Peptides against a protein of PDB entry 3ZN8. Designs and how they scored, part 70

Target 1, 125 residues: chain A of PDB entry 3ZN8
Amino acid sequence: LEEYDKIQKKMEDVMEGKGKLTLRDVYAQIIALRKMGPLSKVLQHIPGLGIMLPTPSEDQLKIGEEKIRRWLAALNSMTYKELENPNIIDKSRMRRIAEGSGLEVEEVRELLEWYNNMNRLLKMV

## One batch from the design tools (peptide; made by RFdiffusion4, then SolubleMPNN)

Design b2_p20_6_s1 (from b2_p20_6, 10 letters changed)
Fold by OpenDDE base, seed 3:
Structure b2_p20_6_s1 (fold): chain B 125 residues (1-125), chain A 20 residues (1-20)
Amino acid sequence: as target 1 above (125 residues)
Amino acid sequence: MTEEEKQAALLKLIYEFLRK
């Protein structure tokens, strides 16, 4: 609970333009969400979600859960400097992360692209 | 930020995980 509050405060600062979302922040948030259980349970705790978004199918939830596990593996294979500043991750670092996590390089690239998109999205909130 | 704004941020994060 305490860790979750820190993450929420960090997100608030980012949304107010006071900070930058890092992969460390993403990692911490994923861990906090995982403590709530599977994605299905997490989604149930969001008021109004069923009104704002279509309910994901069971297959979509399974795909999402697997993707989260893969991304956690990638994040666990990153250095502190890479987590704090993902922009330093070049092709060599990306390959190392992929090898260390048992993922394809393309999966690591996808995570980084997602992060960049997410960071842009959060700045617009 | 309001509690609603915090929830919206969390929702956006989850949505981005699920849509790809």
Scores: peptide ipSAE 0.113, ipTM 0.612, DockQ to the pose 0.351
Fold by OpenDDE base, seed 4:
Structure b2_p20_6_s1 (fold): chain B 125 residues (1-125), chain A 20 residues (1-20)
Amino acid sequence: as target 1 above (125 residues)
Amino acid sequence: MTEEEKQAALLKLIYEFLRK
């Protein structure tokens, strides 16, 4: 529960009152961060991370890096309208995105579920 | 937080979800 509160606070800080996170925002930020280097380097830029969360192992970082790459593939296969309003993504769109990105439909669903959960959390803050 | 730190925070959130 405490971890969730910390996550919510960080989300609020990231959003700075934008009120709504879109997948476009997620995509843009991931792209910007990829220029900073691998996930391990990115995590080093987060103040208090080492205090608040266990330091991920190298293997965990590698797995996370690969998953982020897969999510980027999904995001890159979305239309602008889908990125701005993910709520329009129906089963047909989800299948298209999966096929275009080389992912399983379940992986695309997982991304969308994450997004929905993030938005719910942001509304609670 | 710098803009980069904010972006990193978002990636952390993504990472935290992905590792679970």
Scores: peptide ipSAE 0.161, ipTM 0.684, DockQ to the pose 0.290; fails the geometry check
Fold by OpenDDE base, seed 5:
Structure b2_p20_6_s1 (fold): chain B 125 residues (1-125), chain A 20 residues (1-20)
Amino acid sequence: as target 1 above (125 residues)
Amino acid sequence: MTEEEKQAALLKLIYEFLRK
């Protein structure tokens, strides 16, 4: 319990000044967004979104909320080293994370793939 | 990149994910 609280505290602290986005940063941002309320409210904080992109359906919002919940479970099962350097997460680590979070390995892989895609996009900006 | 920029990027990516 104490170790879990320590992990949570560290994960909630966004690393300022680093050019690289880590899974720790992702976790912190997701938690911050969750404090704003449901996804429908979160999306309202993006200027011009409702004009530029179609509004997600109620079903899409529910799916998104569930996905966020599952990703948080995976993130909570990662070590500090994995959160800071996700590239070290091999098949063995993915399996451990999946088992620890009650998820399928494919769900953990999906999170990592999303993260990798995000990092590629951010490097182009 | 500022933390604000990171947050904006994450929000956009989450939204794009929801549209799929």
Scores: peptide ipSAE 0.130, ipTM 0.650, DockQ to the pose 0.381; fails the geometry check
Fold by OpenDDE base, seed 2:
Structure b2_p20_6_s1 (fold): chain B 125 residues (1-125), chain A 20 residues (1-20)
Amino acid sequence: as target 1 above (125 residues)
Amino acid sequence: MTEEEKQAALLKLIYEFLRK
């Protein structure tokens, strides 16, 4: 519950323009969520989820868990500078991150694309 | 921000993570 509150506060700060969402922030938030247990448990603790979002199937939860594992591997292979400023990640950096994490370059690109999309969406709210 | 807005922000993060 405490971890959930920290994540909410951080999201509030970002949405109010008090800060910028970085991959370091995302990393910390994912780790905090993981401490709450598997995705199924995390989602159960989110009030209003069933009203605001479709309930994920068991298969979707399994896919989500695997994606979290893979993205954490990528994040673990990033430098501090990259986590703070993801925009510096070029093709060479993506390849290094992929090799270091045992992922395909496309999976690293997917993470970065998600981050960019999320950052844009948060600024529009 | 209201508590509801905070919730929506977190849900958006989770949803965007899971749906892709």
Scores: peptide ipSAE 0.125, ipTM 0.616, DockQ to the pose 0.329; fails the geometry check

Design b2_p20_6_s2 (from b2_p20_6, 13 letters changed)
Fold by OpenDDE base, seed 3:
Structure b2_p20_6_s2 (fold): chain B 125 residues (1-125), chain A 20 residues (1-20)
Amino acid sequence: as target 1 above (125 residues)
Amino acid sequence: MSKEERESALLKLIYEYLRK
């Protein structure tokens, strides 16, 4: 997909220390990957993963897939400005996003924390 | 890392998080 290729190029730039990955990028990437099918099929497209990392159990896959669905709901409830700059998401915005997505505020907070960690890790790779 | 590894970097990171 064209969108997938764009995200990959941006990801490569970020890994080289150029720019940053936004929630918009994450959202688009997740959507593109979800077209490959369930999480188990997505994992098959990661070269060398089965060798480097332990295979998740069926229960872990189910939990992970549900987590992704919840996060997508949250991302769908964010404004463009929030997706581009998640740092602006304060308690009020977080509550709105939670209410709009049917999630607990803590789940939205978890997504944001994950994003921050992901961005840091991506720059280290 | 190889080109293939870089192309799947986000997926790997997501996997690492989800399996915890």
Scores: peptide ipSAE 0.119, ipTM 0.620, DockQ to the pose 0.330
Fold by OpenDDE base, seed 1:
Structure b2_p20_6_s2 (fold): chain B 125 residues (1-125), chain A 20 residues (1-20)
Amino acid sequence: as target 1 above (125 residues)
Amino acid sequence: MSKEERESALLKLIYEYLRK
C-alpha cells in the first residue's frame, strides 16, 4: 500500500504538470499491483470499470499477465540510470536489455513506446 | 477526473493498452 500511495502521488503530480513518471515508478507500480493478485483482481479495483469499459475475457487476462511478466523482465534488466531517464535508451541499450531479459528488441521498444504514450496521456488528463 | 479515477489511472492505461 505504501508503494502504491507513493506512485499515486507521483502520478497526480505528473497530471498537474509537476515532474514526470519514470520507469522506476512504473516498475514499483507493477510490483505493487502484483501484490494485489492476478490481473483480474487488479482490474476489479478500477472504479467504474464494469460500467465504462468492457470486461476483458479470460484469454485477454492471460495475455495481459504474460505481458506484465515480460515487461518486468525488461525492467529488471535496466540500469538505475535508464529507469530514471528512459530517454537515454538507444538501440545499443535496447539490445542489451532484450538480451538480458530474453525478449525481442521490439518488445523492449514496445514498452518504451507505451511509457512515452502514458506520460503524454497523464499530462493531458 | 475524480480522486478514485486518478488513483486508478495507470491501471486504466494498462487495461486500455491490453485491450487494443
Scores: peptide ipSAE 0.115, ipTM 0.615, DockQ to the pose 0.335
Fold by OpenDDE base, seed 5:
Structure b2_p20_6_s2 (fold): chain B 125 residues (1-125), chain A 20 residues (1-20)
Amino acid sequence: as target 1 above (125 residues)
Amino acid sequence: MSKEERESALLKLIYEYLRK
């Protein structure tokens, strides 16, 4: 629960108490930050990251970069309705998204699970 | 909080998840 509490606090900051997070929000913010370059460069510009998170190894950076690329591919394969209301994404939609993005269904599920966790925490605020 | 700060915060959340 300690981890969840930390995430909740951060979500409060991100959403400014709006109590709503969509995948469109996630997509928009990732794209905005990635304009700064690869993950390794982006992380260098995030204030307080070293305080909140351990410094990633080179391997961790590579893994993270790849994961983000995959998530973006999934997000790019979603419809506007799905981005706004990810809860409508059923197994059929997940399969379509996975196929459209060249990902495994499990990878799409992982993204959605992350989102669901974030959204649940946000609702507790 | 500025837009940039919010963006950074979200990325930190993503990173926190990914590092696990």
Scores: peptide ipSAE 0.151, ipTM 0.639, DockQ to the pose 0.310; fails the geometry check
Fold by OpenDDE base, seed 4:
Structure b2_p20_6_s2 (fold): chain B 125 residues (1-125), chain A 20 residues (1-20)
Amino acid sequence: as target 1 above (125 residues)
Amino acid sequence: MSKEERESALLKLIYEYLRK
């Protein structure tokens, strides 16, 4: 619960234009989510999700769960500096991360793009 | 489900979780 509160406060700060979301924050969130169990169980703790978003199918949940695991592998292959400032991740770093995590470079790029989209979204809300 | 749809879904899920 403490971890969730910290992350919530961080998100609120970012929404107010104070600071920024980092991959370190994302990493912490994924770890916290994993402690709750599978994605299906995590979704049960999100109030209003069923009202605001379509309920994902079982297949969608499995795909999401696998993607989270793959992204976690990528994050585990990043340096602290990269996690804190993802903007420094160039093609060479992406290739290293991909090789270290057993992922394709495109998957690492996808994670970074997702991060950028998330950061933009939080600033707009 | 397309790659874009999967990415969007995950983005939305994480956003909703972090927001609440």
Scores: peptide ipSAE 0.087, ipTM 0.620, DockQ to the pose 0.063

Design b2_p20_6_s3 (from b2_p20_6, 14 letters changed)
Fold by OpenDDE base, seed 2:
Structure b2_p20_6_s3 (fold): chain B 125 residues (1-125), chain A 20 residues (1-20)
Amino acid sequence: as target 1 above (125 residues)
Amino acid sequence: ASREERQRALLQLIYEFLRK
């Protein structure tokens, strides 16, 4: 929970134009969330979810859990420098990460695209 | 950013894990 609060503060700082969200932050966030229990329980702790987002089905929750596990595997296969500055991850690095995590290169690319989009979104808020 | 905006961003972060 303490780690979750730190990440929340980091996100708020980014929204205020201070620094940027890194994949290290993402990793820490996922770990913090998983300590709260299954995704279904995590979602229950998010105020306003029922108002702002559609409630996911049980199948969607399972898919989400699997995706989180796969992304964790990818993150665990990254170097410290890559986690702190994902922009350095080129095709060669993506291939290494994919091989180390048992994922397809396209899945690693998807994670990086998600990260880039999220970072841009936070700066727009 | 307002409190509501911060909450929305956090929700979006979680929601993106559920999307294919």
Scores: peptide ipSAE 0.124, ipTM 0.635, DockQ to the pose 0.351
Fold by OpenDDE base, seed 4:
Structure b2_p20_6_s3 (fold): chain B 125 residues (1-125), chain A 20 residues (1-20)
Amino acid sequence: as target 1 above (125 residues)
Amino acid sequence: ASREERQRALLQLIYEFLRK
């Protein structure tokens, strides 16, 4: 829970224009979440979720768990420079990461797209 | 943005992650 709070604070700092969210931060977030157990248990620690957003179905939670595992594999196959500055990841790097992680290139692209969307949203809020 | 809005945004990101 303490690790989750640190990640939340990092996100808040980014929303205030202080620094930026990196894939290293994403990695730390995933590790923090995994320490809390399955996603169903993690969601219990998110204040206001039940009243602010629809609760994900059990199937969605299972899909989310698998996605997290796949993204961890991708992140473990990235270099330090890529984690700190994901913008340098081109098609060649994506292919290398995919091969190293046993994923499809499209799955690596999905992670990067999610990251970019997250950063855009944080800066807009 | 207010603290409440930031919290909602974070929750929305988590929701979008899970449903996609």
Scores: peptide ipSAE 0.128, ipTM 0.640, DockQ to the pose 0.316
Fold by OpenDDE base, seed 1:
Structure b2_p20_6_s3 (fold): chain B 125 residues (1-125), chain A 20 residues (1-20)
Amino acid sequence: as target 1 above (125 residues)
Amino acid sequence: ASREERQRALLQLIYEFLRK
């Protein structure tokens, strides 16, 4: 829970224009979430979830868990430089990461796109 | 953005992650 709060604070700092979210932060987030248990339990600790957003279905949670597992594998296959500066990840690096993690290149691409979109959204808020 | 708005944004990101 404490580690999760740190990640949340980092995200809030990014929203305020302080620093940037990196894949290292994403990695830390995933580790923190997994330590808290299943994603369903993590969501239970988020205040106002049931009020602000519709509750995810069990199937959605399962999909989320699987995606987290796969993305963790991808992140484990990245270099420190890539984690800190994901924009350097080109096609060659993406292929290497995919091969090292047992994922399709498209799955690695999806992770990077998600990361880029998240950074964009955080800065817009 | 207010704290509440930031919280909503974070929740939305999590929701979108799960939905996709």
Scores: peptide ipSAE 0.117, ipTM 0.627, DockQ to the pose 0.310
Fold by OpenDDE base, seed 5:
Structure b2_p20_6_s3 (fold): chain B 125 residues (1-125), chain A 20 residues (1-20)
Amino acid sequence: as target 1 above (125 residues)
Amino acid sequence: ASREERQRALLQLIYEFLRK
Protein backbone atom coordinates (compact mmCIF):
# COMPACT_ATOMS: atom_id res chain seq x y z
CA LEU B 1 0.00 0.00 0.00
CA GLU B 2 2.87 2.33 0.77
CA GLU B 3 4.54 1.51 -2.53
CA TYR B 4 1.30 2.11 -4.38
CA ASP B 5 1.07 5.58 -2.91
CA LYS B 6 4.62 6.33 -4.01
CA ILE B 7 3.87 5.25 -7.56
CA GLN B 8 0.72 7.34 -7.62
CA LYS B 9 2.71 10.39 -6.55
CA LYS B 10 5.27 9.66 -9.23
CA MET B 11 2.51 9.49 -11.82
CA GLU B 12 1.40 12.92 -10.71
CA ASP B 13 4.95 14.18 -11.07
CA VAL B 14 5.06 12.83 -14.62
CA MET B 15 1.80 14.58 -15.42
CA GLU B 16 3.42 17.80 -14.25
CA GLY B 17 6.52 17.15 -16.36
CA LYS B 18 8.75 16.53 -13.35
CA GLY B 19 9.95 13.08 -14.33
CA LYS B 20 9.30 9.86 -16.19
CA LEU B 21 7.63 6.59 -15.29
CA THR B 22 9.84 3.53 -15.85
CA LEU B 23 9.12 -0.17 -16.02
CA ARG B 24 10.65 -0.40 -12.57
CA ASP B 25 7.81 1.82 -11.42
CA VAL B 26 5.34 -0.41 -13.25
CA TYR B 27 6.86 -3.43 -11.56
CA ALA B 28 6.56 -1.84 -8.14
CA GLN B 29 2.97 -0.85 -8.85
CA ILE B 30 1.99 -4.37 -9.89
CA ILE B 31 3.59 -5.85 -6.79
CA ALA B 32 1.79 -3.33 -4.62
CA LEU B 33 -1.52 -4.15 -6.28
CA ARG B 34 -0.93 -7.89 -5.92
CA LYS B 35 -0.62 -7.47 -2.17
CA MET B 36 -4.21 -6.26 -2.17
CA GLY B 37 -5.37 -9.60 -3.57
CA PRO B 38 -7.05 -10.59 -6.82
CA LEU B 39 -7.72 -7.95 -9.44
CA SER B 40 -11.42 -7.99 -8.61
CA LYS B 41 -10.65 -6.93 -5.06
CA VAL B 42 -8.19 -4.30 -6.23
CA LEU B 43 -10.65 -2.69 -8.62
CA GLN B 44 -13.36 -2.34 -6.01
CA HIS B 45 -10.99 -0.12 -4.04
CA ILE B 46 -10.59 2.32 -6.91
CA PRO B 47 -12.99 5.23 -6.47
CA GLY B 48 -15.09 6.19 -9.45
CA LEU B 49 -14.37 3.15 -11.59
CA GLY B 50 -17.99 2.08 -11.77
CA ILE B 51 -19.07 5.62 -12.48
CA MET B 52 -16.52 6.74 -15.06
CA LEU B 53 -15.89 3.48 -16.92
CA PRO B 54 -17.87 0.39 -17.86
CA THR B 55 -17.68 -2.27 -15.17
CA PRO B 56 -15.54 -5.18 -16.34
CA SER B 57 -17.23 -8.56 -16.52
CA GLU B 58 -15.98 -11.49 -14.48
CA ASP B 59 -14.37 -12.93 -17.59
CA GLN B 60 -12.59 -9.66 -18.29
CA LEU B 61 -11.27 -9.63 -14.74
CA LYS B 62 -9.89 -13.15 -15.15
CA ILE B 63 -8.19 -12.15 -18.37
CA GLY B 64 -6.73 -9.10 -16.66
CA GLU B 65 -5.48 -11.19 -13.76
CA GLU B 66 -3.72 -13.56 -16.12
CA LYS B 67 -2.24 -10.65 -18.05
CA ILE B 68 -0.79 -9.21 -14.84
CA ARG B 69 0.80 -12.55 -14.01
CA ARG B 70 2.35 -12.80 -17.45
CA TRP B 71 3.62 -9.22 -17.41
CA LEU B 72 5.27 -9.88 -14.05
CA ALA B 73 7.09 -12.80 -15.60
CA ALA B 74 8.34 -10.53 -18.37
CA LEU B 75 9.44 -7.84 -15.92
CA ASN B 76 11.27 -10.43 -13.83
CA SER B 77 13.28 -11.35 -16.91
CA MET B 78 14.43 -7.79 -17.63
CA THR B 79 17.75 -6.31 -16.57
CA TYR B 80 18.00 -3.31 -14.28
CA LYS B 81 19.06 -1.15 -17.22
CA GLU B 82 16.04 -2.25 -19.24
CA LEU B 83 13.65 -1.56 -16.37
CA GLU B 84 15.08 1.92 -15.85
CA ASN B 85 15.35 2.72 -19.56
CA PRO B 86 12.85 0.63 -21.53
CA ASN B 87 13.60 2.42 -24.80
CA ILE B 88 16.81 0.37 -25.11
CA ILE B 89 14.75 -2.81 -25.51
CA ASP B 90 15.17 -3.79 -29.15
CA LYS B 91 13.99 -6.91 -30.97
CA SER B 92 16.91 -8.95 -29.65
CA ARG B 93 16.21 -7.96 -26.06
CA MET B 94 12.48 -8.61 -26.51
CA ARG B 95 13.23 -12.12 -27.74
CA ARG B 96 15.52 -12.79 -24.79
CA ILE B 97 12.93 -11.51 -22.35
CA ALA B 98 10.22 -13.61 -23.97
CA GLU B 99 12.35 -16.75 -23.86
CA GLY B 100 13.38 -16.13 -20.28
CA SER B 101 9.80 -15.59 -19.15
CA GLY B 102 8.17 -18.33 -21.22
CA LEU B 103 6.08 -15.78 -23.13
CA GLU B 104 5.55 -14.97 -26.77
CA VAL B 105 7.47 -12.02 -28.17
CA GLU B 106 4.13 -10.43 -28.98
CA GLU B 107 3.22 -10.42 -25.30
CA VAL B 108 6.42 -8.58 -24.43
CA ARG B 109 5.69 -6.14 -27.23
CA GLU B 110 2.21 -5.62 -25.83
CA LEU B 111 3.66 -4.72 -22.43
CA LEU B 112 6.04 -2.21 -23.99
CA GLU B 113 3.28 -0.72 -26.10
CA TRP B 114 1.11 -0.33 -23.03
CA TYR B 115 4.01 1.35 -21.23
CA ASN B 116 4.57 3.78 -24.09
CA ASN B 117 0.88 4.61 -24.30
CA MET B 118 0.76 5.13 -20.56
CA ASN B 119 3.61 7.63 -20.66
CA ARG B 120 2.04 9.52 -23.55
CA LEU B 121 -1.30 9.68 -21.78
CA LEU B 122 0.23 10.90 -18.53
CA LYS B 123 2.08 13.68 -20.32
CA MET B 124 -1.02 14.80 -22.21
CA VAL B 125 -3.24 15.13 -19.15
CA ALA A 1 -4.09 18.72 -14.70
CA SER A 2 -6.79 18.76 -12.04
CA ARG A 3 -7.12 16.03 -9.44
CA GLU A 4 -10.20 14.76 -11.21
CA GLU A 5 -8.40 14.58 -14.54
CA ARG A 6 -5.51 12.67 -12.97
CA GLN A 7 -7.93 10.21 -11.44
CA ARG A 8 -9.69 9.75 -14.77
CA ALA A 9 -6.37 9.15 -16.49
CA LEU A 10 -5.46 6.43 -14.00
CA LEU A 11 -8.84 4.76 -14.48
CA GLN A 12 -8.40 4.94 -18.23
CA LEU A 13 -5.02 3.20 -17.94
CA ILE A 14 -6.62 0.41 -15.93
CA TYR A 15 -9.40 0.10 -18.49
CA GLU A 16 -6.91 -0.13 -21.36
CA PHE A 17 -4.97 -2.75 -19.45
CA LEU A 18 -8.05 -4.92 -18.94
CA ARG A 19 -9.41 -4.79 -22.46
CA LYS A 20 -8.64 -7.60 -24.90
Scores: peptide ipSAE 0.118, ipTM 0.625, DockQ to the pose 0.325

Design b2_p20_6_s4 (from b2_p20_6, 12 letters changed)
Fold by OpenDDE base, seed 2:
Structure b2_p20_6_s4 (fold): chain B 125 residues (1-125), chain A 20 residues (1-20)
Amino acid sequence: as target 1 above (125 residues)
Amino acid sequence: MTEEEKQRALLQLIYEFLRK
């Protein structure tokens, strides 16, 4: 519950224009969510989930857990400057991150695309 | 920001992690 409140506060700050969501923020949020337990347990702590989003199947939860694990590996292979300003990540940096994390370059690109899309969505609210 | 807006933002993050 305490970790959930921290995540909500950070999202509030971003949505109110008090800050920009960085990959450092994403990393901190993922770690906070992981401390709550498996995705199934995390989702149980989110009020209104059953109303706002369809409940994922067991297979979707497993896929989600694996995705989070892989993204954490990528984030752990980034420099501080890259985490704070992901826009500096070029093809050379993506390749280094992929090699350091044991991922495909396309998986690193997917994370960055997700981040960019998330920032765009947050600005619309 | 309302509590509902906070929940929606968090749900959006989680939903995007679960998306294929």
Scores: peptide ipSAE 0.099, ipTM 0.608, DockQ to the pose 0.326
Fold by OpenDDE base, seed 3:
Structure b2_p20_6_s4 (fold): chain B 125 residues (1-125), chain A 20 residues (1-20)
Amino acid sequence: as target 1 above (125 residues)
Amino acid sequence: MTEEEKQRALLQLIYEFLRK
């Protein structure tokens, strides 16, 4: 709980951060998005997205919302060091995170794979 | 990139991932 409060206080600084995308940045962005409301409402705030991409079905939006909630649980179970440098997360750490978040290890692995892919793509932009 | 541009890019990537 005390570590969580410290992370939250620093979240404001991270949203202003220039540099490499970390899971801390991802966490901060997801929290900010959740404050904006449902995923459907979030997507409306992205100019041109509705023109460039097909509108997701209601079922796809529900699945997406549930996935975001699960990922938040995983992120909340990570240490600050893991959030800043996800590459240190080995099999033992993944299992701990999964157990702490009530997720399957495969779901934690999926989050990490997504992060790695996203970080690579952002560096190309 | 501005912070707003980064946020839009991140949101777009999240959307693309969730759509697949």
Scores: peptide ipSAE 0.111, ipTM 0.619, DockQ to the pose 0.420
Fold by OpenDDE base, seed 1:
Parts: C-alpha cells; sequence; structure tokens
Structure b2_p20_6_s4 (fold): chain B 125 residues (1-125), chain A 20 residues (1-20)
C-alpha cells in the first residue's frame, strides 16, 4: 500500500503540473510496483479497477510482466542525462542502450514511444 | 480533477503499459 501511495502521489503531482514525468520516475515506479509483488497483486490493490477499466486477462498480465523486466534492463543501460531528459536519445544512444540491455533497438523505441504517450495522456488529464 | 478522475488516470497509465 505504501508503494502504491507513492506512485499515485507522484502521478498526481505530474498531472497537476507540480512535476515532470521522466524515465527516472518510470524506473522508480517500476521498482516500487515490483516490491508490491507480481503485477496481478499490484492491480488488486487498485480500487475500482473492475469498474473504471476492463480487467486485464492473465495473458495480458504475463505480457506486462515480461515488458516490465525488459524495460528495466533498458532503463539500467541509460545514462543519468538520458533518464532525466529522454529527448536527447537519438539513434546512436538508442542502439547503445539496446546493445547494453540485450534488447532489440525496436524495443527501446517502444519504451520511448510509451513514455511519450504517457506524457501526452498526462497533459490531457 | 476529482479523486475518481485521478484514480482513473492512474489506472489508464497502468492499462496503457500492459497493452503495449
Amino acid sequence: as target 1 above (125 residues)
Amino acid sequence: MTEEEKQRALLQLIYEFLRK
């Protein structure tokens, strides 16, 4: 519950324009979520899940767990400057991150695209 | 933003992560 509250507070601060979502924040949030246990257990702590959004299937949860593991590897391969300002990640940096994490370049691109989409969503809220 | 809207937004972020 404590980890959940920290994540929620951080997201609220970003949504209210009190902060900026960086990949450092993403990293910290993923670690906090993992401390709560598997993704299925984390979702059980979220009030109103079944009412507000469709409940993910077990297959979707498995895919999500694998994505978390892979994205953590990518994040661990980023520099502090890249984590704080992902906008600087060009093709050369993206290739380095992929090689360092054992991922395909496309997987790193997908992480960055997800991050950009999250920022877009936060601006809409 | 209501508390419910904040919760929905958080859930949406998680959901978006899972479906990608």
Scores: peptide ipSAE 0.104, ipTM 0.606, DockQ to the pose 0.295
Fold by OpenDDE base, seed 5:
Structure b2_p20_6_s4 (fold): chain B 125 residues (1-125), chain A 20 residues (1-20)
Amino acid sequence: as target 1 above (125 residues)
Amino acid sequence: MTEEEKQRALLQLIYEFLRK
């Protein structure tokens, strides 16, 4: 719980433009959330989700759970430098990460795209 | 963006991620 609170504070700081969100931050957050149980249970702990967004179907939750598992595999295959500065991840690094995690390169690209989209959103705050 | 809009946007990104 303590680590979760620290991660949430970091996320808040980023949302306030006081910091930069890295994949290390994302990784740490996912790990902390995974301690709460499966995705369905994790989502129940996200404030405002049920109010602001439609509740995902059971099938969507299964897909999401699998995707999180796959993304964790990718993150586990990244170096510390890549986690701290994802912008250094080029095509060669993506291929290595994909191979090391048993994923398709496109799945690694999707993770990075998501990260970039999130960072763009955070900068608009 | 209001704080609510920020939260909604972040949750939307997560939601869209989960839907793919």
Scores: peptide ipSAE 0.095, ipTM 0.613, DockQ to the pose 0.264

Design b2_p20_8_s2 (from b2_p20_8, 10 letters changed)
Fold by OpenDDE base, seed 2:
Structure b2_p20_8_s2 (fold): chain B 125 residues (1-125), chain A 20 residues (1-20)
Amino acid sequence: as target 1 above (125 residues)
Amino acid sequence: SEERRRALLRLIAEFERKEL
């Protein structure tokens, strides 16, 4: 719960325009999710929220866990500058990260696209 | 605010559902 509270506070700061979400923050979030399981499963224990949140199937959880492992491999292959400033990651950097992590360039691109979409949505709320 | 907190939690849950 303490790890989730730290992540929530960071995301709230970003939503308030007091900070920027980085891939380091994403890494911390992924690690917390792996320790606690899906946030949806945690939220099921909150009265009134469990009815509104669909629970993923066991097969969906396995697929998601594999994707998370791949993203962690990509993140572990990034430099500190890339983790703090993901916008500097060009095609050459993406290829290096992919090669270093044993992933396809498309999987690294998907992670960066997800990050950009999340950061955009957080600023709109 | 509590409203902003709830909006954030909904956003996180939506991303989680999309990735799973």
Scores: peptide ipSAE 0.048, ipTM 0.561, DockQ to the pose 0.309
Fold by OpenDDE base, seed 1:
Structure b2_p20_8_s2 (fold): chain B 125 residues (1-125), chain A 20 residues (1-20)
Amino acid sequence: as target 1 above (125 residues)
Amino acid sequence: SEERRRALLRLIAEFERKEL
């Protein structure tokens, strides 16, 4: 719960332009969520995001959980500098991360695309 | 093994270029 409150505050700070969302923040969220429940519940507490996120079916939740596990493997293969500044991740870094995590480069790209989309969304809210 | 070797070489190269 305490980690959850920190995550919420971080999201609020980002929405207010007082900070930036990093992949380290994403990692912390995923870990907290695996302890507390699915990411969708946390995102539903962010004003304006809950309306944009459909409630996934149980099968979609399972697929999403496997995807999140793969993303965690990617995140665990990133350097601290990459986690703090995901924009430095070029094709070479993506390939390294993919190989280090046992993922396809496309899966690492998908994670980064998701992150970029989240950052855009948070700036719009 | 070869994949790990390639990854290591890339890490070294990225360190030299980007201060990983």
Scores: peptide ipSAE 0.052, ipTM 0.553, DockQ to the pose 0.020; fails the geometry check
Fold by OpenDDE base, seed 3:
Parts: C-alpha cells; sequence; structure tokens
Structure b2_p20_8_s2 (fold): chain B 125 residues (1-125), chain A 20 residues (1-20)
C-alpha cells in the first residue's frame, strides 16, 4: 500500500502540472507491480469496475512479464541523469544501454517510445 | 473530486496495460 500511495501521489502531481513522469518513476511502478500485482486485479473485486476493465489473457501476461524483465535490465543500465531526463539519450547512449543490458538497440528504442507516449498521456489528462 | 479520482484510476489502468 505504501508503494502505491507514493506512485499515486506522483501521478496526481504530474496531472496537476507540478512535474513530469521520469524513467525513475516508471522503474518504481514496475517494481511495485511485481511485488503487489497489477492494481487492475484489485479493481476487479470492486462491483461494477471489473466489467469495465479488459483483462489480458494468461499468454499476454507471460509475454508482458518477459518484456518487463528486459526493460528492467535496460533501466538498471541507465545513469541517474538518463533516468531523470530520458531526452538526453542519444544514439551513443542508447547503444551503451543496449550492450550493458544484453538487448537490441531497437528494444531500448521501444522502451523510450513507450515512455514518451505515457508522458504525453499524463499531460493530456 | 470523484471525477479526478476516476481519471486517475483510468490513467493507472492504462499505464499497467501498456507495461504488460
Amino acid sequence: as target 1 above (125 residues)
Amino acid sequence: SEERRRALLRLIAEFERKEL
């Protein structure tokens, strides 16, 4: 509960324009989800909400878990400056992160594109 | 507000769906 409360507060601050989502925040969220499970599973126990939320198949969950493990390896290979300001990650940094994490450069690019899309979504709410 | 709470929950759910 404490980890979710911190993440919720951060998301509220970003929605109010008091900050931006960083890759450090993404890392914290991934770790919290792995420890406590997805909040969507908790919401399914609330009458009326479970019907509104699409549940991924077991196979989609397994594929997603492997993708998350790869992204954690990439995040663990980033510097603090890169985690706080992902926009500084150029081609040279991206290659270093890929090599350090055992990933293809394209997988690191996919993580950064996903982050950019999430950060845009937060600003639209 | 209840509207803000619902918007936040939708945002969290969207984030989780994109992670998985």
Scores: peptide ipSAE 0.034, ipTM 0.542, DockQ to the pose 0.256
Fold by OpenDDE base, seed 4:
Structure b2_p20_8_s2 (fold): chain B 125 residues (1-125), chain A 20 residues (1-20)
Amino acid sequence: as target 1 above (125 residues)
Amino acid sequence: SEERRRALLRLIAEFERKEL
């Protein structure tokens, strides 16, 4: 919970124009989400919401877990400079990250695209 | 095996070039 609160505060700060979302923040968020489990499990603890949320199938949970595992491998293959400044990740860096993590370049690109979209969204709100 | 070795060497060289 404390880690999640720090992530929320960071997101709020970014929305207020204070600082920027980094891939380090993304990493922290992924770790926090893994500790809390699926959002459906978190919401099941809220009285009255447990009945509204379809529990993801075990297969969907496994697919999501595999995706998260792959993204964590990519993040763990990034340098500190890349984590703090994802915009420096060129095609060469992206290929290095992919090779280092055992992923396809497309999967690293997908992570970066997700990050860019999230960062744009936070700045828009 | 050789391809993996070449990949690793390329990674190290790229890392050194960009971080040093």
Scores: peptide ipSAE 0.045, ipTM 0.548, DockQ to the pose 0.017

